# Ledger of designs, part 121: peptides against a protein of PDB entry 8YR4

Target 1, 309 residues: chain A of PDB entry 8YR4
Amino acid sequence: PRGSPALQLVVLICLGLMGLERALNVLVPIFYRNIVNLLTEKAPWNSLAWTVTSYVFLKFLQGGGTGSTGFVSNLRTFLWIRVQQFTSRRVELLIFSHLHELSLRWHLGRRTGEVLRIADRGTSSVTGLLSYLVFNVIPTLADIIIGIIYFSMFFNAWFGLIVFLCMSLYLTLTIVVTEWRTKFRRAMNTQENATRARAVDSLLNFETVKYYNAESYEVERYREAIIKYQGLEWKSSASLVLLNQTQNLVIGLGLLAGSLLCAYFVTEQKLQVGDYVLFGTYIIQLYMPLNWFGTYYRMIQTNFIDMEN

## One batch from the design tools (peptide; made by RFdiffusion4, then SolubleMPNN)

Design b2_p19_3_s2 (from b2_p19_3, 9 letters changed)
Fold by OpenDDE base, seed 2:
Structure b2_p19_3_s2 (fold): chain B 309 residues (1-309), chain A 19 residues (1-19)
Amino acid sequence: as target 1 above (309 residues)
Amino acid sequence: SALDEIRAALEELEAKPKE
């Protein structure tokens, strides 16, 4: 945001907080590993209590797997409200100025309230997309890369390869299945609009329908349109379940392969029991943002499809 | 469509270099 040094400072602080979240995503599993190792070794209470207290504090800063947002994420979200409002207002004013430059003939053919509603949807979609890319997509990709590097350096290279293959396959299948699903969603939305138009036309012409005693015919025609819509809705919903199950299967197979390999290396005394727990914790931690990724990628596609309609 | 004009205007706004 040019022109406000205060907002530029807030953006820099938000970027610093995003870097801190990446560090926490590595440190939290490490501290959890250390607790398990200290418990296994029957370490003195003072060392254990300090490590547990440090872990709980880091977990409070991170949030995540408990369903709560972490303190760092909440602080980032709070600071970003002003930046989002500035960006939204700038986009709204630019759309509004462009609408005033449009021909009188374009304005005479449209209700001003519909034009404003389209502008508001456009602004919310763009600001939502940008915020999603910056705060969810990029950080998730960074966490995957950091995870691959960490497992390749501190574990065997095989763990880095398993994480790489699992995450690459997960992302690829998420994109491919979501693109396939988009066809069913477009067909559903088109049939919904057609069903709604038929209902509106029948209700606007209710006097004519009543005069010809055609109420039973219009009800049956509407029933057929609903059945056709529900057939497309079922395909859309079933394709979503298939996406979620495919994602769950890929993560499950990656977790199985890596957990078996980790268990084997623990039996060979090459890794500690805490390293097994670290691997499982870290993979689950990487999965949580990716599950949101699939949801928001669907929201982005929804907003694009809803902007095409 | 108005949506295509709004998209084109948004794309022009995104394509304007952050001067």
Scores: peptide ipSAE 0.006, ipTM 0.358, DockQ to the pose 0.019; fails the geometry check
Fold by OpenDDE base, seed 5:
Structure b2_p19_3_s2 (fold): chain B 309 residues (1-309), chain A 19 residues (1-19)
Amino acid sequence: as target 1 above (309 residues)
Amino acid sequence: SALDEIRAALEELEAKPKE
């Protein structure tokens, strides 16, 4: 934020906390691995108790990976409130100033309450999108890259390749299926607006409808519009289920391939039992924020198309 | 409006319990 050194410091602290979250995403699986190995080796209680206590503390800080409600994430979110409020107010004042520069004819042609609602929605959408990009999309991509590097360095190049192929396929299919489903959602929204407009027009003409005893006819027309809407809604919902299932299958295949390879290397005494658990835990941590990637992509795509128009 | 779709999508994201 230009003009407030205090808010600039808060932004830097939030970026530092985001870096700490990335470190925790690597450390938590490592400590969990170490617990499993110590249990397998029947290690002394003192070493085990210290490692378990350290793991629980790190897990409290992490909360469960990217997008979880861990202590570090909560602290970041708390500190970011003032930055978001500053950004929101700045966008709102820019929109308000621009609205005052518009012609009286433009203001007379629009309901003032509708203009204010558009301004509020615009401000909320810009600030929301920015927050989702910075706090969900970028961290998730960073965690994937860190994961590929980690598995390539500390396991085998084959594990890094499995994660790379799995995540690349996941992201690609998420984009392709999301673009494909966008047409069904647009058709649904168009039909919803048309159905709503028809209901409003019928209610505004209620006296005329009552005078002609046309109530049954208007109800039947509204029912037909609802059935048509529900047919489009079903396509939208079914396409979402297909997306989610496709995502689940890709992650499942990656988890299967990597888990089998881990199990094989444990059998060959090249890896420990804890390393098998580490891989599974780390993949599940990557999967959790990726479930929302299709929604983020759609939001980004919609905003860019509408800023160009 | 597209902004309403974004807001609705954001609200849907906030309303989904983080399982």
Scores: peptide ipSAE 0.015, ipTM 0.527, DockQ to the pose 0.044
Fold by OpenDDE base, seed 4:
Structure b2_p19_3_s2 (fold): chain B 309 residues (1-309), chain A 19 residues (1-19)
Amino acid sequence: as target 1 above (309 residues)
Amino acid sequence: SALDEIRAALEELEAKPKE
């Protein structure tokens, strides 16, 4: 943000907190590995208690793997409120100034309420997209890259390859299935708007409907519109289940391949039992934010389309 | 008018981001 050194400092602190979240995503599985190894070795209670306490503290800072529930993420979100408000207000003022520069013919062809609604949707969409890109998409991609590097360096190149192939396939299928699903969602939204418009028109013409005793006819027309909507809603919802199931299968196959390979290396005494637990824990931690990636990609696509209209 | 209130309430319901 130009002009406020305080907001610039808050942005730098938020970027530092994002870096800390990336470090926690590596450290939490490592500490969990160390607990399993200490338990296996029957280590002294003092060493175990310190490692468990440190793990729980790091887990409190990280949160439940959803990224949004950790202390660091909550602190980042809290600090970002002022930056978001500044950015939103700046975008809103830019849209408003641009609307005033538009020709009188453009304004005469549109209702003032529609113009304001387009401006508000535009502002919220742009600000929302930027926040999701910066705080969810980029960090998730960074965690994947860090994971590939970590497994390639500390386990074997084969583990890095499995994670790379699994995550690349996951992202590709997420994009492809999400683009396919977007057609059903658009059709659903168009039918939702048409069903709503019909209900509004029927209610606006209530006196005429009453005069002609046409209430039963309007109810039946509304019912037909709802049935048509529900048929499109079902396709949208079923396509979401298919996306989620496809994602689960890809992660499940990656987890299976990597877990079998890890188990094999543990039997050869090249890895410890804790390293098996680390791999499983780390893959599950990568999976949690990836479940939302399809939602973020949809939001990005929807908001790009809403800005072109 | 009651119709303007219904329109305003409908616009406000559309302005809520579907979570």
Scores: peptide ipSAE 0.007, ipTM 0.372, DockQ to the pose 0.154
Fold by OpenDDE base, seed 1:
Structure b2_p19_3_s2 (fold): chain B 309 residues (1-309), chain A 19 residues (1-19)
Amino acid sequence: as target 1 above (309 residues)
Amino acid sequence: SALDEIRAALEELEAKPKE
């Protein structure tokens, strides 16, 4: 934010907290590994209790792996409220100023309350998207890169390759299937708006419809429009299920391949039992934010198209 | 329209219980 050094400091603190969250995403699985190894070795209670207490504290800072419930994420979200409000107000004032520069004919054709509602929706959506990109998309990509580096350095190059191939395939399929799905969603929304407009027009002309006893005809036309909408809605919903299932299969195959390889290295005494648990836990942590990536990509794509129009 | 979809998607993201 230009013009407020206090808000710039808050942004820097939020970026620092994002870096801390990335460090926690690596440390939490490592400490869990260490607990499993200490339990397997029947280590002294004092060492085990210290490691468990440290793990629980780190897990409290991280949260449930979604990043949304941890202390660090909550603190970041709390500090970001002021930055979001500043950005929202700035976008709202820019839209409002631009609306005042538009022709009087444009304002006469639209109710002022509807224009303001479009402006508020626009501002909220842009601010929400920017927050979404900064807090979910960028961190998820960073966690994938950190994961590839970590597994390549501390395990074996084969583990880094499995994670790389799995995540690359996951992201590619998510993009391709989301772009394909966007066609069905646009068709659904267009038909929803057309069905709603027809209902509003029929209700506004209610006196005329009643005068001609055309009520049954208008109801039948509305039913046909609903059936057409529901056919498009089903295609949209079915395409979402297909996306989710494809994503689940890719992660399942990656988890299977990596878990089998880890189990093999544990049987050869090259890795410990804790390393098997580390791999599984880390892959599940990467999957949790990735499940939303398709929704994010769609939101980004729709906003770019709306900014070009 | 797309802004309403983004808002609805954001509201759906906020309304999904943060598991």
Scores: peptide ipSAE 0.014, ipTM 0.505, DockQ to the pose 0.044

Design b2_p19_3_s3 (from b2_p19_3, 9 letters changed)
Fold by OpenDDE base, seed 2:
Structure b2_p19_3_s3 (fold): chain B 309 residues (1-309), chain A 19 residues (1-19)
Amino acid sequence: as target 1 above (309 residues)
Amino acid sequence: SAREEIEAALKELEAKPKE
């Protein structure tokens, strides 16, 4: 935000908090591993109690594994409210000033309420997209890269390769299946708008419909439009289930391959039991934000399409 | 306008079953 040094400082603090979330995503699994190893070795209570207390404190800062409900994420979200409000207001004022510069013919041809609704949709879409990209997409990609580096350095290179292949396949299939689903969603939205327009036009002409006793005909025509809509809605919903199942299968195969390889290296005494638990915990932490990535990519793609129209 | 009231009422009817 140009013009407020206070808001620039808040942005820098939010970026620092995002860096802290990335560090927590690595540290929490490490501390959990250490607890399992200390329990296996029957370590002294003082060492175990300090490690458990440190883990619980780090888990409080991180939250549910994604950081979305953690203290650091909540503090970031709270500080970002003022930045979002400033950005939203700036975009809204730019759209409003541009609307006043438009020709009198454009103002006479469009209802003022429809113009304001387009402005509100435009501002919410841009501010939502920017916040979404900065706080969810970029951090998730960073966590994947950090995960690949961590597993490649501290585990055998085979673990880094499994995580790389699993995450690359997951992202690729998520994009491809989401683009395929976008066709069904567009068809559904077009049929929804057509069904709504028919209902509005029938209700506006209610006197004519009543005069000709055509109420049964209009109800049947509306039922046919609903059946066409529900056929498209079913395709959209079924394609979502297919996406979720494909994502679950890719993560399941990656977890299976990595867990079997980890178990093998534990039997060869190259890894500890805690390292098996670390791998499972870390993969689950990477999966949580990725489960939302398909919804995220659709929101981004929809908002770009809604900005082009 | 009667159209805007009907469109608003239809939107309110469509929104109610999703909550």
Scores: peptide ipSAE 0.017, ipTM 0.526, DockQ to the pose 0.125; fails the geometry check
Fold by OpenDDE base, seed 4:
Structure b2_p19_3_s3 (fold): chain B 309 residues (1-309), chain A 19 residues (1-19)
Amino acid sequence: as target 1 above (309 residues)
Amino acid sequence: SAREEIEAALKELEAKPKE
């Protein structure tokens, strides 16, 4: 933000907090590994209690792997409110200024309320997308890369390869299945708008409908439109379940392959029992934000569709 | 407008959060 040094400092603090979240995503599994190893070795209570307390504190800072529940993420989100408001207001004022520069013919051809509604939707969509890309997509990709590097360096190149293949397949299938689903969502939204328009037009003409005693006929036509909508809604919802299940299967296969390989290396005394728990914990931590990635890739596509209309 | 009021009322009916 040009012109406010305070908001520039807040942006730098938010970037620093994002870096801290990446460090916590590596440290939390390491401390959990250390607890399991100390329990296996029957270590003295003082060492165990210190490690457990440190783990719980780090886990409080990180949150449950849903980036929204950790203290650091909540603090970042809180500080970002003022930056988001400044950015939103700046975009809104730019759109408003541009609308005033548009020709009188453009203003006469469009209802002012519809123009404002398009502007508000556009502003909210763009600002939400940018915030989402910066705070969820980029960090998730960074965590995947950090994970591949970590497993390749500290375990074996085979673990890094499994994580790479699993995450690459997950992302590719998420994109492909989401693009396939967009057809069903477009058809659903078109039928929703048509059903709503029919209801509004019937209610605006209620005097004419009442005069002809056509109430039963209009209700039946509305019922048919709802049934057609629900058939498209079902396809959209079923395609979402299929996406989620496909994602779950890919992660399950990656977790299976990596867990079997880790168990084998523990039996060969090349890894400790805690390293098995670290691998499982880290993969689950990567999965949690990726489940949101599919939701927000859909938001990106929806906002692009809503801008083309 | 009567259309905007009907559209707003329909939107409030639809905007019940599906839990």
Scores: peptide ipSAE 0.015, ipTM 0.525, DockQ to the pose 0.122
Fold by OpenDDE base, seed 1:
Structure b2_p19_3_s3 (fold): chain B 309 residues (1-309), chain A 19 residues (1-19)
Amino acid sequence: as target 1 above (309 residues)
Amino acid sequence: SAREEIEAALKELEAKPKE
């Protein structure tokens, strides 16, 4: 943000907090592993109590994962409010200035409320996109890379390969299925706008419709448009369920393969019981922000389609 | 179209580097 050194400092602090979240995503599973190992070894209470207290403190800072209300995430979100407001206002003022430079015929042909709604949707879309890229996409990719490196170095190369294949397949299927789903969502939104336009035109001509006793005909035509919309809405919703189920299956298969391999290495005394718990906990932590990836990609697509309308 | 001009202006705003 040019012009406010205070906001630049807030951005740097938010980036530092994002780095701290990445460190917590590695440390929390390690401390949980250490608790399980200390419990298995029947270690002295003082060592166990210190490790549990440290784990609970780190878990408070992390929260339930990168998508949950951890202290570091809440502090980052709080500090980012001013940056988001500055960015939103700058985008809104630039859109507004550009709209004033547009031809008077465009302003005369559109109601001021529709222009403002397009500007608001555009501003919310850009601000949402930027926030999504900074807070979800980049951190999730960083956590995956850190996870692959960690499992490859401290476990076995096979664990790093399972995480790599699982996350690569998950991301690829998420993109491909979401691009396929975009067609259904565009068709749904186009039919929604057509149904709304027909309702508005019928209501604007209400006196004429009443004069010809055509009320029943206009109601039936509106009902047909709603049925057509609901058929497209169902396809959009069903495609979402298919995406979510496909994602769940990929993560489930990765978790199964890795958990079986961990259990095998524990039976061979190459890994401890805590390492099995670490792997399962870490994979679940990687899955949490990836679920948001599909939701925000949908939000991005909605906002782009809403700008396209 | 005025929509393409708004989309182009939005895209130009997205393309402006994070300063």
Scores: peptide ipSAE 0.012, ipTM 0.372, DockQ to the pose 0.021; fails the geometry check
Fold by OpenDDE base, seed 5:
Structure b2_p19_3_s3 (fold): chain B 309 residues (1-309), chain A 19 residues (1-19)
Amino acid sequence: as target 1 above (309 residues)
Amino acid sequence: SAREEIEAALKELEAKPKE
């Protein structure tokens, strides 16, 4: 991003966060090993509790092992919104300016068939996503139920309750925050359509624009429309990061509560070290598909609204 | 129509893959 020192700093911070994510990918397994060793050695509770808390904090920063929903990844994605918007706006303005210069040749040379193929790719991708949604959401809900039953029967009832409360809160907050985000998405889509309509109308009237040497004026009007759109896009994208971070926080709290309780019961010789590994692994496995649940729920909701119209 | 072709062209340019 030439010309904005603030955006250059944001890019450097994002690169630094990518480096931190790589460091976390090494540190998290090391801390996990240390917990297993401390549990095996019957270490003092204070040392164990500190190491477990540190592990869960590092895991909260990393996010589930995929990095996609961790605090560091969410912060990177949040900061990157402005960099993406700057780059997108610059490309859109360059294309729009170039289309005004090439307008006669551009209107005559476009093959209608290439556009139809892009629309068909869009619709086929939505159908594929719906199928993926059904085949991943239903099994994940089944795995949650099976997990609650398993932990309630083979562990203390408190573990089943922690998983139940964590997953119920996760799903509820995912729905509520997704519904809240739908307002921002609708406003963004309305402004996107208005910005597109303005660009189309300007390009249809290109002969008049060229006759009056008004290309710079139309480019500035389009720039202002893009800035208005990007203000709404930022709200939509920032609300997505907030959703992902809320989800990460809920799972992090569930992992903290359950891991501390499990470690305590291992110190009391009520559970084995293997049970601690099982609990942590199972919670992380439940978290991975749930990360996409917000995107999935929105996609289902959008398709239902589009089928009712 | 020329409008539909321009709208479609703009849609193609805006269709950067949403990561």
Scores: peptide ipSAE 0.019, ipTM 0.600, DockQ to the pose 0.054

Design b2_p19_3_s4 (from b2_p19_3, 7 letters changed)
Fold by OpenDDE base, seed 3:
Structure b2_p19_3_s4 (fold): chain B 309 residues (1-309), chain A 19 residues (1-19)
Amino acid sequence: as target 1 above (309 residues)
Amino acid sequence: SALEEIQAALEELLAKPKE
């Protein structure tokens, strides 16, 4: 935001907190590894107690691996409220100004409630997309890159390659299957709108329907429209389950390959038992934001489809 | 009117963002 140095400072603080969250995503697995190694070695209680206390403190800052529940993420979200409100208000005022520049014929041809609904959908879609890209997509891509670098430097190049192949395949399949799903979702939304329009038209013409004793006929037409909608909804929902299961299989194969390789290197005394636990913990931490990525890429596509209508 | 209540309920159902 060019006009407020205070909001620019808040954006810089939020970017700093995002960097801290990336550092915590690496440090938490490392400290957990160190606890497992110290327990295996039967290390002195004082060293173990300090490492456990430090781990619990870092885990409090990070949160439950969902990112959203950690102290750092909550502080970032809290500080971002003012930036989001400023952006939302600016987009809303731009849309409102543009609506006033439109011809009187455009306003007379559309109900005022439909115009307001288009304005609100436009504002929410733009602000939601921008916030999602900045706070979920970019951080997730950064965590993947940091993960590849970390495993390549501190384990072996083979671990970095497994993470790279697993995440590249995961992202590629997520995009391809989501594009394939978009046709089912568009068809579902079109049929939802048509079913709703029929219900609204029947209810607005209630007097005419009652005059002709056509209530049973209108109910049957509505039932047929619902059955047609549910057939498209099933295809949309089944395609979502297929996406989630495909994603789970890719992560499962990456976890299997990397866990077997870790176990082998532990048997050769090249890695410690804690390094096996670190790999599993870190892969699960990468998976949690990526699972949300599929749901929100779906939200992005919906908002684009809803802006085209 | 019953039509205004249906219209208001439809507007409220439209205004709830599908989370």
Scores: peptide ipSAE 0.000, ipTM 0.324, DockQ to the pose 0.179
Fold by OpenDDE base, seed 1:
Structure b2_p19_3_s4 (fold): chain B 309 residues (1-309), chain A 19 residues (1-19)
Amino acid sequence: as target 1 above (309 residues)
Amino acid sequence: SALEEIQAALEELLAKPKE
């Protein structure tokens, strides 16, 4: 943010907190591993109690692995409110200035309230996109890369390969299936707008409809438009379920393959019981922000499609 | 369209690195 050194400092602090979250995402599984190993070895209570207390403190800083409930994430979100407000206001003023430069014919064809609603949706969409890219997409990609490096260095290279293949397939299928779903969502929104326009036109002409006793005819036309909308809505919703199930299947297969390989290496005494728990915990931690990826990408596509119409 | 111009202006604002 040019022009406010205070907001630049807040951005740097937020980037530092994001780096701390990446460190916590590695440290929390390591401390949990150490607890399981100390329990297996029947270690002295003092060492176990210190490691458990340290783990619980790190877990409080990280949160429930969703990234949304941890102390560090809440502090980052709190500090970012001012940066978001500055960015939102800047985008809103730029949209508003651009709207004033548009032709008089464009303004005469649109109600001022509709133009302002498009501008507000645009500002919200852009601010949502930026916040989502900076706080969810980039950090999740960083956590995947850190995970691949960590498992390749401290485990067998096969674990790094499983994580790489699983996450690459997950991301690729998420993009491809979401682009495919965008067609159904565009068709749904276009039919929703057409159904709403017909209802508004019928209600604005209610005197003419009443004069010709055409109420039953207008109701039947509206019913046909609703049935057509619901058929498109069902395709959109069914395609969402298909995306979620495909994502769950890919993560489930990656978790299965890696967990079986960990279990095998534990039986061969090459890894400890804690290493099995570390792998499962780390993969689940990667999955949680990726599941939000599909949801926010859908929300963003909705808002952009709702602006195009 | 005027919406495509707004979208392009928004994309250009997103693509401009916040220096």
Scores: peptide ipSAE 0.006, ipTM 0.331, DockQ to the pose 0.020
Fold by OpenDDE base, seed 2:
Structure b2_p19_3_s4 (fold): chain B 309 residues (1-309), chain A 19 residues (1-19)
Amino acid sequence: as target 1 above (309 residues)
Amino acid sequence: SALEEIQAALEELLAKPKE
């Protein structure tokens, strides 16, 4: 944001808080590992109580797993409201300036209220997309890279390879299956618009329909259009379930392979029981933002397809 | 279409380097 040093400072603080969230994503599993190891070793209560208290405090800062957002994420979101409002207002003013440069013939052909509604949807979509890219996509990619490095250095190269293959396959299948789903979505939206147009035309011509006593015919034509729409809607919804299940299967296979390998190394006394729990906890922490990524990448494609229509 | 003009203006706004 050029022109406001206060907003530039808020952006820098938000970037610092994002770095702190990445550190918490590594520290929380480590402290959870340490609790399990201290419990296994029957360590003194004072050491255990300090480690548990530290873990709970770090988990409060991180959030996640309990359906609650962490304190650091909430503070970041709160500080970002002013930056988002500044960005939104700048985009709205640029769209408004561009609309004033458009021809009088364009303005006479459209209701000003429809143009403003399109501008508001456009501004909301852009600001939502930018906020998501900066706060969810980039941090999730950073967490994956940090995870691969951590497992490669502190466990074994095999764990780093499992995480790399699992996350690479997850991202690739998410993109490929989402691109495949976009075809079903476009077909659904086209049939929805056609069904709506038929309903509007039938209702605008209601006097003619009544004059010819064609009400039963128009109802049956509308029923056929609804059945055709629902067939496309089912394909869109079923393809979403297939995406979610494919993602779940990839994470499940990665969790299975890594958990079996970790259990084997614990039986060989190369790893501790806490290291098994760390691996499972860390993989679940990587999965949660990625599941959100798949949902919002779909929402972005939705909004772009809904803006193309 | 005017949706395409608004979309092109939005894409141009997104493509403008952060000055």
Scores: peptide ipSAE 0.005, ipTM 0.335, DockQ to the pose 0.021; fails the geometry check
Fold by OpenDDE base, seed 4:
Structure b2_p19_3_s4 (fold): chain B 309 residues (1-309), chain A 19 residues (1-19)
Amino acid sequence: as target 1 above (309 residues)
Amino acid sequence: SALEEIQAALEELLAKPKE
């Protein structure tokens, strides 16, 4: 943000906090591994208690792996409010100035309330997208890369390959299936708008409908529009379940392959029991923000579709 | 469309590196 050194400092602090979250995402599984190894070795209570206390403290800073509930993430989100407000206001002013530069013919053809609603949706969509990219997509990609490097260096190149293939397949399928779903969502939203328009038109013409005793006809016409909407809603919702299940299957297969390989290396005494737990914990930690990725990518597409209509 | 122009302007604003 040009012109406010205070906001620039807040951005730098937020970037530093994002780096700390990446470090926590590696450290939390490592400390959990160490607890399992210390329990297996029947280590003295003092060492175990210190490691458990440190793990719980790191887990409080990280949060429940959703990222959004951790102390560091909450602090980052809190500090970012001012930066988001500055960015939002700048986007709103740019949209508003651009709307004033548009031809008089364009303004005369549109209701001012519709133009403002499009502008508000546009601003909200873009600021939401930016916040999502910066706080979820980029961090998750960084965690994947860090994970691939970590597993390749400390376990075996095969673990890094499994994580790479699993996450690449997950991201690719998420994009492809979400683009496929966009067609069903567009059709649903178009039918929702048409159903709403029919209801509004019937209510605006209420006196005429009542005069002709056409209430039953308008209700049946509205019912048919609802049934048509629900058929499209079902396709949208079913396609969402299919996306979530496809994502879950990819992660499940990656977890299975990696867990079997970990178990094999533990039986060969090349890895400890804690390293098996580390792998499972780390993969689950990667899955949680990626599951949100599918949700927010859907939200973004919704907002873009809702701007087109 | 004016929506495509707004979308393109928004995409251009998004594509511009935060200076």
Scores: peptide ipSAE 0.006, ipTM 0.334, DockQ to the pose 0.020

